# Peptides against a protein of PDB entry 7MKK: the designs that were tried, part 44

Target 1, 71 residues: chain A of PDB entry 7MKK
Amino acid sequence: SMKEKVKAKLVEIRKFVPFIRRVRIDFQDTLSKVQGHRLDALVNLLDREDVSMSSLNKIEVIIDKLRTRFN

## One batch from the design tools (peptide; made by RFdiffusion4, then SolubleMPNN)

Design b2_p19_2_s1 (from b2_p19_2, 7 letters changed)
Fold by OpenDDE base, seed 5:
Structure b2_p19_2_s1 (fold): chain B 71 residues (1-71), chain A 19 residues (1-19)
Amino acid sequence: as target 1 above (71 residues)
Amino acid sequence: SEDEELMKLLDELEEEMKK
């Protein structure tokens, strides 16, 4: 079901929360205030259980770009 | 539903990451 797919994708994306937190901390001095806030917001969003598939797809793209930029 | 503020920031982050 779509619900199960969303749940599975959320679980997979949440595996990157420690990475996002690390990026936020390690690059805190180089990130703009708004960029830092956006990363915090991203982590906060992933704490939710009611994230849509469309949002999860966006988040996956963002994480891929973060991985490319911040290794 | 997803928080409007968080979604706005997510959209902005997505645009920022396109640079």
Scores: peptide ipSAE 0.276, ipTM 0.785, DockQ to the pose 0.115
Fold by OpenDDE base, seed 2:
Order: sequence, then structure tokens, then C-alpha cells
Structure b2_p19_2_s1 (fold): chain B 71 residues (1-71), chain A 19 residues (1-19)
Amino acid sequence: as target 1 above (71 residues)
Amino acid sequence: SEDEELMKLLDELEEEMKK
């Protein structure tokens, strides 16, 4: 079901939470306040269970770009 | 449910990462 697909993708995306946290901290001095706040919000968002598939897809793109730039 | 503010956040992040 779509619900199960969302749950599965959320689990996979959550594997990158430690990475996002590391980016937030390790690059805190180079990130703007806005950028830092956005990363914090992103981590908080991933603690939720009511995230849509469309949101998860966007988050995946964001994480991929973060990995390219910061890893 | 997911609110509009969170959607805006994601949109902003996407735009920022395009630079």
C-alpha cells in the first residue's frame, strides 16, 4: 500500500539524520543562520510520522545534494 | 498532518541547493 511505501521510505531517509546533524554542526561556521535553522527544521521534520511521499521525495533530493557538497 | 510551513521549508531548501 501507499502507506507502507511511505513508512518504508521514511525509514530509509531517517538513516541520513546523523549525516544532516553532522553537516549542521561541522559546518556551522560556514552556514548562514537561515541555513542552519533550515537543517534543524529538516531533522525535526524527520521525527514526524505524518510525512507525505512528495515531501520525502523532496527530502531525498536535498540529502543527495547535501552529500555532494558536504561529503 | 504535514503543514504548509514544512512544505515551504522544503521548497526553500531545494532552491538553495540549486545554487
Scores: peptide ipSAE 0.279, ipTM 0.784, DockQ to the pose 0.113
Fold by OpenDDE base, seed 1:
Structure b2_p19_2_s1 (fold): chain B 71 residues (1-71), chain A 19 residues (1-19)
Amino acid sequence: as target 1 above (71 residues)
Amino acid sequence: SEDEELMKLLDELEEEMKK
């Protein structure tokens, strides 16, 4: 079901939370306040249980781009 | 459910990641 797919995707995406946190910390001096706040908000978003598949797909793209830029 | 603020966050992040 779509519900189970969402749960599975969320589990996979959450594996990157430590990475996002490290980007936030390691590049704090080069990131703008806005960028830093956005990364913090992204982590907070992933604590939610009601994230849609559409949002999770967007987040996956964002994480891929973060990985390209920051390792 | 997700609200407008969360959607704006994702849109902003997507735009920032464009280069």
Scores: peptide ipSAE 0.278, ipTM 0.783, DockQ to the pose 0.113
Fold by OpenDDE base, seed 4:
Structure b2_p19_2_s1 (fold): chain B 71 residues (1-71), chain A 19 residues (1-19)
Amino acid sequence: as target 1 above (71 residues)
Amino acid sequence: SEDEELMKLLDELEEEMKK
């Protein structure tokens, strides 16, 4: 079901939370305050249980771009 | 709404990552 797919996607994306946290900390001095705040917000969003598939897909794209830029 | 704010944040992040 779609609900099960969303749940599975959320579990997979949450595996990158430590990475996002590392980026936020390791590059804190090079990130603007706004960028840092956005990364904090992104991590907080992934604590939610009611994230839609469309949102999760956007988050995945963002994470992929972060991985490309920050290894 | 909360959903609108979430989407706004994600859109801003996506745009920021293009730089």
Scores: peptide ipSAE 0.274, ipTM 0.779, DockQ to the pose 0.115

Design b2_p19_2_s2 (from b2_p19_2, 8 letters changed)
Fold by OpenDDE base, seed 4:
Structure b2_p19_2_s2 (fold): chain B 71 residues (1-71), chain A 19 residues (1-19)
Amino acid sequence: as target 1 above (71 residues)
Amino acid sequence: SSDEELDKLLSELEEEIKK
């Protein structure tokens, strides 16, 4: 079901939460306050259980871009 | 809505990372 797919996707994306936290901390002096706050918000968002597949797909794209820039 | 606010946040984040 779509619900099961969403849950599976959320589990996979949550594996990158430590990476996002690491980017936030390691580049805190480089990132603007706005960028830092948005990364914090992204982490908080991934604590939720009611995220849509559309949002999860967008988050995946964001994580890929973060990985490209920050490894 | 909460979903709308989330989508807005993600869109803004994408635009900043793109630059």
Scores: peptide ipSAE 0.201, ipTM 0.734, DockQ to the pose 0.116; fails the geometry check
Fold by OpenDDE base, seed 3:
Structure b2_p19_2_s2 (fold): chain B 71 residues (1-71), chain A 19 residues (1-19)
Amino acid sequence: as target 1 above (71 residues)
Amino acid sequence: SSDEELDKLLSELEEEIKK
């Protein structure tokens, strides 16, 4: 079901939470306050279960960009 | 809606990390 697909996608995306937290800390001086706060918000967002597949796909794109910039 | 709020957050974040 779509619900199961969303849950599976969420599990996969959550694997990157430690990475996001690390970026937030290691590059705190590089990131603006706004960028830092939004990364925090992203981590908090991933604690939710009511996230759509479209949102999860967008989050995946964001994570890919983070991985490219902060390898 | 919650989805709209999420989309807004993600759009803002995506815009910031492009800079």
Scores: peptide ipSAE 0.206, ipTM 0.737, DockQ to the pose 0.116
Fold by OpenDDE base, seed 5:
Structure b2_p19_2_s2 (fold): chain B 71 residues (1-71), chain A 19 residues (1-19)
Amino acid sequence: as target 1 above (71 residues)
Amino acid sequence: SSDEELDKLLSELEEEIKK
């Protein structure tokens, strides 16, 4: 079902939380305050259980951009 | 928070990462 697909996608995206946290800390001096805050917010939103597939796909794109830029 | 609020956050984040 779509609900199960969303749950599976969320689990996969959450695997990148440690990476996001590492980016936040390792590049703290090069990130603006607003960028740092938004990364924190991204981690926080991934603690939610009611994120749509559309949002999760968008988050995946963001994570890919983070990987390209920071590792 | 609504999906709309989340989309706003993600859009703002995308713009910041693009810089």
Scores: peptide ipSAE 0.204, ipTM 0.738, DockQ to the pose 0.116
Fold by OpenDDE base, seed 1:
Structure b2_p19_2_s2 (fold): chain B 71 residues (1-71), chain A 19 residues (1-19)
Amino acid sequence: as target 1 above (71 residues)
Amino acid sequence: SSDEELDKLLSELEEEIKK
């Protein structure tokens, strides 16, 4: 079902939460306040259980860009 | 709505990262 697909996708995306947290900490002095706040918001978003598949797909793209820029 | 706010956040993040 779509519900099960969403749950599976969320589990996979959550594997990158430690990476996002490290980016936020390691680059805190170089990130703007807005950028830091947005990364915090992204982590908080991934704590939710009611994230849509559309949002999860967008988050996946964002994580790929973070990986490219921040290792 | 929560979904609308989420989309806005994600769009802003994408724009910031590509800069």
Scores: peptide ipSAE 0.203, ipTM 0.736, DockQ to the pose 0.116

Design b2_p19_2_s3 (from b2_p19_2, 7 letters changed)
Fold by OpenDDE base, seed 2:
Structure b2_p19_2_s3 (fold): chain B 71 residues (1-71), chain A 19 residues (1-19)
Amino acid sequence: as target 1 above (71 residues)
Amino acid sequence: SSMEELDKLLQELMEEMEK
């Protein structure tokens, strides 16, 4: 079901939370205030259980870009 | 640029969170 797919996707995406936190901290001096705020919000979002598949797909792209830029 | 694209995606995500 879509619900099960969302749960599975969320579990996989959450594996990158430590990475996102490290980007936020390690590159704080090179990130703009708005970028930092958005990364904080992203981490907080991933603590929730009601994240949509649409959002999760977008987050996956964001993580890929973060990995390219910062790792 | 890649950074501009990232910013745009982050912005879009924030907008979706408010829906």
Scores: peptide ipSAE 0.481, ipTM 0.851, DockQ to the pose 0.951
Fold by OpenDDE base, seed 4:
Structure b2_p19_2_s3 (fold): chain B 71 residues (1-71), chain A 19 residues (1-19)
Amino acid sequence: as target 1 above (71 residues)
Amino acid sequence: SSMEELDKLLQELMEEMEK
């Protein structure tokens, strides 16, 4: 079911929360305030249980871009 | 740039969260 797929994807995406937190802190000086705020909000979003598949797909792309840029 | 694309995606995500 879609519900199960969402749950599974959320579990996988959450594995990258520590990475996102590290990017936020390690590059705080080079990130704009807006960028920092958005990363904080992203981490907070992943604490929720009601994240849509649409959002999760977007987050996956964001993480891929972060990984490419920040290793 | 790649950073601009990232910013755009982050912005879109924030907009989606506010719905």
Scores: peptide ipSAE 0.478, ipTM 0.849, DockQ to the pose 0.962
Fold by OpenDDE base, seed 1:
Structure b2_p19_2_s3 (fold): chain B 71 residues (1-71), chain A 19 residues (1-19)
Amino acid sequence: as target 1 above (71 residues)
Amino acid sequence: SSMEELDKLLQELMEEMEK
């Protein structure tokens, strides 16, 4: 079901929360305040259970871009 | 740029969260 697919993707995406947190902290001085705030919000969002598939797909792209830029 | 694209995606995500 769609619900199960969302839950499965959320589990996979959450594996990258530690990485996002480290990017936020390690590059705080190079990130704008807005960028930092958005990363904080992203981490907080992933603690929720009501994240849409649309949002999860965007988050997946965001993580890929972060991995490319920040290793 | 890649950073601009990232910012755009983050902004779009924030907008979705505010719905």
Scores: peptide ipSAE 0.481, ipTM 0.849, DockQ to the pose 0.950
Fold by OpenDDE base, seed 3:
Structure b2_p19_2_s3 (fold): chain B 71 residues (1-71), chain A 19 residues (1-19)
Amino acid sequence: as target 1 above (71 residues)
Amino acid sequence: SSMEELDKLLQELMEEMEK
């Protein structure tokens, strides 16, 4: 079901939470306050259980961009 | 909703990161 797919995707995306936290900390001096806030919000979002597949797909793109920019 | 607000925030983040 779609519900099961969403949960599976969420589990996979959550594996990157430590990475996002490290980006937030390691590059705090180069990130704007707004960017830092958005990364915090992203981590908080991934702690929720009601994240949509649409949102998870966007987050996957965000993570890819973070990996490109911040290793 | 909180989720809608966060989705908007994420989209804005993506747009900024594409620059």
Scores: peptide ipSAE 0.398, ipTM 0.797, DockQ to the pose 0.116

Design b2_p19_2_s4 (from b2_p19_2, 8 letters changed)
Fold by OpenDDE base, seed 1:
Structure b2_p19_2_s4 (fold): chain B 71 residues (1-71), chain A 19 residues (1-19)
Amino acid sequence: as target 1 above (71 residues)
Amino acid sequence: SSMEELMELLNELEEEIKS
C-alpha cells in the first residue's frame, strides 16, 4: 500500500539525518543564517511521521544535492 | 546554481510544514 511505501521511504531517508546534522555543524560558519535554519528545518521534518510521499521524494533530491556539494 | 536550487527546495518544504 501507499502507506507502507511511505513508511519504508521515510526509514531509508532517516538514515541520512546524521549526515545532514554533520553538514549543518561543520559548515555553520560558512552557511548563512537562513541556510542553517533551512537545514535545521529539514532535520526536524524527518522527525515527523506525517510526511507525504511527495515531500519525501523532494527530500531525497535534497540529500543527493547535499552529498554532491558536501561529500 | 545547485545551491540556490537546494535552498529553494528547502524553502518549499518549510512552507509545507507551516501549512
Scores: peptide ipSAE 0.166, ipTM 0.706, DockQ to the pose 0.766
Fold by OpenDDE base, seed 3:
Parts: sequence; C-alpha cells; structure tokens
Structure b2_p19_2_s4 (fold): chain B 71 residues (1-71), chain A 19 residues (1-19)
Amino acid sequence: as target 1 above (71 residues)
Amino acid sequence: SSMEELMELLNELEEEIKS
C-alpha cells in the first residue's frame, strides 16, 4: 500500500538525519542564518509521521544536493 | 499549517543549493 511505501521511504530518508545535523554544525560559520534555520526545519520535519511521498521525494533531492555541496 | 511552512522552507533551501 501507499502507506507502507511512505513508511519505508521515511525510514530510508531518516538515515540521513545525522548527516544533516553534522552539516548544520560543521558548516555553521559558512552557512547563512536562513540556511541554518532551514536545515533545522528539515531535521524537525523528518521527526514527523505525517510526511507525504511527494514531500519525501523532494527531501531526497535536497539531501542529494547537500551531499554534493558538503562532501 | 506547520507542514506547509516547512515545505516552503525546503523549497527555498533547495533553490539556494541549486544556485
């Protein structure tokens, strides 16, 4: 079901939460305040259980961009 | 809603990273 697919996708995306937190801290001096706030918001979003598949797909793209930019 | 606000932030974040 779609519900099961969403749960599975969320589990996979949540594996990157430690990475996002590391980016937020390690690059704090090079990030703007707005960028830092958005990374905090991203981590908070991934703690939720009501994230749609569409949102998770967008988050995956964002994480890929973060991985490219921040090693 | 909180989710809508977060999605807006993520969209803006994505655009900034792309730039």
Scores: peptide ipSAE 0.146, ipTM 0.674, DockQ to the pose 0.116
Fold by OpenDDE base, seed 2:
Structure b2_p19_2_s4 (fold): chain B 71 residues (1-71), chain A 19 residues (1-19)
Amino acid sequence: as target 1 above (71 residues)
Amino acid sequence: SSMEELMELLNELEEEIKS
């Protein structure tokens, strides 16, 4: 079901929360205030249980870009 | 740039949280 797919994808995406937190902290002097705030929002979003598949797909793209930019 | 695209995507997510 879609519900099960969302749950599974959320579990996989959440594996990157520590990475996002590390980017936020380790590069806080490099990031602008706006960029830092948006990363905080991303982490907060992933703590929620009502994240849609469309949002998760967008988040996956964001994580890929973060990985490319920050390794 | 990739950074600009990232910022745009983050903006979209923030708006989704508010809605």
Scores: peptide ipSAE 0.170, ipTM 0.712, DockQ to the pose 0.776
Fold by OpenDDE base, seed 5:
Structure b2_p19_2_s4 (fold): chain B 71 residues (1-71), chain A 19 residues (1-19)
Amino acid sequence: as target 1 above (71 residues)
Amino acid sequence: SSMEELMELLNELEEEIKS
């Protein structure tokens, strides 16, 4: 079911939370205030249980871009 | 740029949270 797919995707995406937090801290001096805030918001979003598949797919793209930009 | 696209995506997600 879609519900189960969402749960599975959320579990997989949450594996990247430590990476996002590391990016936030390691590049704190080079990130703008707004960029840092956006990353914090992303982590907070992943703490929620009501994230849609559409949002999770967008988050996956975000994580891929973070990986590209920050090695 | 990739960074600009990232910021836009993050903005969109924040708007979804507010809705």
Scores: peptide ipSAE 0.168, ipTM 0.710, DockQ to the pose 0.767

Design b2_p19_3_s1 (from b2_p19_3, 5 letters changed)
Fold by OpenDDE base, seed 4:
Structure b2_p19_3_s1 (fold): chain B 71 residues (1-71), chain A 19 residues (1-19)
Amino acid sequence: as target 1 above (71 residues)
Amino acid sequence: DALDKETLELLDEVLEEES
C-alpha cells in the first residue's frame, strides 16, 4: 500500500538523522542562524509520522545536497 | 507547521544559495 511505501521511505531517510545532527553541531559556529535553524527543523520533520511521499522525496533531495556539501 | 511546503522550500533555497 501507499502507507507501507511511505513508512519504508521514512525508515530509509531517518538513517541520515545522525548525519544531519552531526552537521548541525560540527558546523554550528560556521552556519548562519538561518541555516542552523533550518537543520533543526529538518531533524524535527523526520521525527513526524504524518508525511506524504511527495514531502519525503523532497527531503531526500535536500539530504543529498547536505551530503554533497558537508560530507 | 514544520512540514509545510514553505519550510522545505526555504531550506532548499538556503542550501542552494550557500553552495
Scores: peptide ipSAE 0.084, ipTM 0.649, DockQ to the pose 0.097
Fold by OpenDDE base, seed 1:
Structure b2_p19_3_s1 (fold): chain B 71 residues (1-71), chain A 19 residues (1-19)
Amino acid sequence: as target 1 above (71 residues)
Amino acid sequence: DALDKETLELLDEVLEEES
């Protein structure tokens, strides 16, 4: 079901939360206030259970961009 | 809210601007 797919995707994406947190900390003095706030919001979003598949797909793309830029 | 679709779009935009 779509519900099961969402749950599975959320589990996979949550594996990158430590990486996102690390980027936020390691680059805290380099990131703009806006960038830092958005990274915090991204982590908080991944703590929710009511995230749509559409949002999860967008988050996956964002994480891929973060990985490319920040290793 | 700070966790909405707009927030994700703005995060992506900020990352593109800095790339």
Scores: peptide ipSAE 0.086, ipTM 0.644, DockQ to the pose 0.098
Fold by OpenDDE base, seed 3:
Structure b2_p19_3_s1 (fold): chain B 71 residues (1-71), chain A 19 residues (1-19)
Amino acid sequence: as target 1 above (71 residues)
Amino acid sequence: DALDKETLELLDEVLEEES
């Protein structure tokens, strides 16, 4: 079902939460306050269980950008 | 910027949809 697909996608994306947290901390001196807040908000968003497949796909793109810039 | 314009725009869009 779509619900099962969303759950599986969320499990895979959550594997990157430790990486996002590390970026937030390791680069806090070079990030603006708003950029830091947005990264915190991204982590908080991934704690939710009601995230749509559309949003999860967009988050994957964001994580890919973070990986490109921050290792 | 540490994050490019595209990344920030995508993040803002996702946060708006889920907030």
Scores: peptide ipSAE 0.077, ipTM 0.653, DockQ to the pose 0.805
Fold by OpenDDE base, seed 5:
Structure b2_p19_3_s1 (fold): chain B 71 residues (1-71), chain A 19 residues (1-19)
Amino acid sequence: as target 1 above (71 residues)
Amino acid sequence: DALDKETLELLDEVLEEES
């Protein structure tokens, strides 16, 4: 079902939460305040259970860009 | 809502500004 697909995708994306938190801290002095706030928001978003597949796909792209820039 | 289109677009935009 779509519900099970969403659940599986959310589990997969949540694997990157520790990475996002590390970027937020390690690059705190390099990131603008806006960027820092957005990274905090991204982590908070991934704590939610009511996320659509469309939203999760967009979040995945954001995480991939984050990985490209911050390794 | 924290998961709205605007929030996701702003997350992406802010990251792109540093490239």
Scores: peptide ipSAE 0.085, ipTM 0.651, DockQ to the pose 0.113; fails the geometry check

Design b2_p19_3_s2 (from b2_p19_3, 6 letters changed)
Fold by OpenDDE base, seed 2:
Structure b2_p19_3_s2 (fold): chain B 71 residues (1-71), chain A 19 residues (1-19)
Amino acid sequence: as target 1 above (71 residues)
Amino acid sequence: DALSQDTLDLLDEVLEEES
């Protein structure tokens, strides 16, 4: 079911929460205040269970872009 | 800026969708 697929993708995406937190802290001096707040909001969002598949797919792309730029 | 504009735009879309 779609519900099961969402749960599975959320579990996989959550594996990158420590990475997102590291980007937020390690690059704090080069991030704008707004950029930092957006990353904090993303981490907080991933604590929720009611995230749509559409959003999770976009978050996966965001993580790929972060990994490309910040290793 | 450290984050690309396309990354920021996509992040804004997600945060708006889940607000």
Scores: peptide ipSAE 0.705, ipTM 0.929, DockQ to the pose 0.899
Fold by OpenDDE base, seed 4:
Structure b2_p19_3_s2 (fold): chain B 71 residues (1-71), chain A 19 residues (1-19)
Amino acid sequence: as target 1 above (71 residues)
Amino acid sequence: DALSQDTLDLLDEVLEEES
């Protein structure tokens, strides 16, 4: 079901939460205030259970972009 | 800025969708 797919995707994306936190901290002085706040909000969002598949797919792309830029 | 505008735009979309 879609619900099961969402749960599975969320589990996979949550594996990158430590990476997102690391980006936020390691580049805190380089990131603008808005960028820092956006990353904090993203981490907080991933603590929730009610995230749409649409959002999760976008978050996956965001993580890929972060990985490309920050390794 | 450290993040590209494209990344920021996509992040804004996500945060808006889930707000």
Scores: peptide ipSAE 0.703, ipTM 0.928, DockQ to the pose 0.914
Fold by OpenDDE base, seed 3:
Structure b2_p19_3_s2 (fold): chain B 71 residues (1-71), chain A 19 residues (1-19)
Amino acid sequence: as target 1 above (71 residues)
Amino acid sequence: DALSQDTLDLLDEVLEEES
């Protein structure tokens, strides 16, 4: 079901939360205020259970972009 | 500006969608 697919996707994306937190900390001095706040908000969002598949797909793209830029 | 503007825009879309 779509519900089960969303749950599975969320579980996989949550594996990258520690990485996002490290990006936020390691580059704290070079991130703009808005960039830092957006990363904090993203981490907080991933604590929720009611995230849409549309958002989860976008978050996968965001993680790929972060991995490319921050190693 | 450590994050690209494209990444920032996509973050804004997600956060708006889930607000």
Scores: peptide ipSAE 0.704, ipTM 0.928, DockQ to the pose 0.886
Fold by OpenDDE base, seed 5:
Structure b2_p19_3_s2 (fold): chain B 71 residues (1-71), chain A 19 residues (1-19)
Amino acid sequence: as target 1 above (71 residues)
Amino acid sequence: DALSQDTLDLLDEVLEEES
């Protein structure tokens, strides 16, 4: 079911939470306060279980883009 | 900017959708 697929994708995306936290710290001095806060909010969002498939697909793209810019 | 504008825009979309 779609619900099961959402849960499975969320489990996989959560594996990148430590990476997202590292990006937040690494770019802390160059991010605006607003964008820094939004990156923190992304990490907090991944603690929830009610994230839509649309959002999870976008988060996957965000992680890929972060990996491209982060060594 | 530290992160690409495309990345930041996509992040804003996610946070808006899940607000």
Scores: peptide ipSAE 0.704, ipTM 0.928, DockQ to the pose 0.771

Design b2_p19_3_s3 (from b2_p19_3, 5 letters changed)
Fold by OpenDDE base, seed 3:
Structure b2_p19_3_s3 (fold): chain B 71 residues (1-71), chain A 19 residues (1-19)
Amino acid sequence: as target 1 above (71 residues)
Amino acid sequence: DALSKETLDLLDEVLEEES
């Protein structure tokens, strides 16, 4: 079902939460205040259970870009 | 830089959708 697909995608995306937290800390001095706030907001968003498949697909692309820029 | 700004600008749209 669509509900099962969303749950499976959320589990996969949550594997990157430690990476996002690490970027936030390691680059704290080089990130703008707005950029730091957005990374915090991304982590908080991924703690929710009501994230849509559309948002999860967008977040996957964002995480790929973060990995390219911040290792 | 440009990549960081682009990435985080796209994140704003996602956060608005889930608000």
Scores: peptide ipSAE 0.102, ipTM 0.668, DockQ to the pose 0.607
Fold by OpenDDE base, seed 1:
Structure b2_p19_3_s3 (fold): chain B 71 residues (1-71), chain A 19 residues (1-19)
Amino acid sequence: as target 1 above (71 residues)
Amino acid sequence: DALSKETLDLLDEVLEEES
């Protein structure tokens, strides 16, 4: 079901939360305040259980961009 | 909701900015 797919996708994306947190910390002095705030908000968003598949797909693209730039 | 929209709509643009 779509519900099961969402749960599975959320589990996979949450594997990148430690990476996002490390980017936020390791680059804190070079990130703008806005960039830092958005990274914090992204982590907070991934703590939620009500994220749609559409949102999760968009988050995946964002994480891929983070990986390209920061690791 | 507001958190999802705020975060996801703007993060790509913010990440392209140099500091």
Scores: peptide ipSAE 0.134, ipTM 0.684, DockQ to the pose 0.092; fails the geometry check
Fold by OpenDDE base, seed 2:
Structure b2_p19_3_s3 (fold): chain B 71 residues (1-71), chain A 19 residues (1-19)
Amino acid sequence: as target 1 above (71 residues)
Amino acid sequence: DALSKETLDLLDEVLEEES
């Protein structure tokens, strides 16, 4: 079902939460306050259970861009 | 900029949708 697919995608995306937290802390001095706040919000968003598949796909693109910039 | 404008725009879009 779509619900099961969303749950599976969310589990996979959540594997990157430690990476996002590391970016937030390791690059804190080079990030603006708004950039830091956005990363915090991204982590908080991934703690939710009601995230749509559309949003999860967009978040995956964002994480790929973060990985490209921050390794 | 460490985070590209494109990345920030996409993040803002997603956060607006889920807020």
Scores: peptide ipSAE 0.103, ipTM 0.677, DockQ to the pose 0.768
Fold by OpenDDE base, seed 5:
Structure b2_p19_3_s3 (fold): chain B 71 residues (1-71), chain A 19 residues (1-19)
Amino acid sequence: as target 1 above (71 residues)
Amino acid sequence: DALSKETLDLLDEVLEEES
């Protein structure tokens, strides 16, 4: 079902939470306050169970861009 | 930089949709 696909994708995306936290800390001095807050908000968003597939797809793109920029 | 800005702008969009 779509619900099960969303749940599975959320589980996979959550594997990147340690990476997001690392970016937040390693680049804290170069990130603006708003950028830091956005990364914190991303981590908090991934704690939710009601994230849509559309949002998860966007988050996946964001994580890919973070990986490109911050390794 | 441009990539960071684009990335975080997209994050703002996602957060707006989920709020």
Scores: peptide ipSAE 0.103, ipTM 0.670, DockQ to the pose 0.602

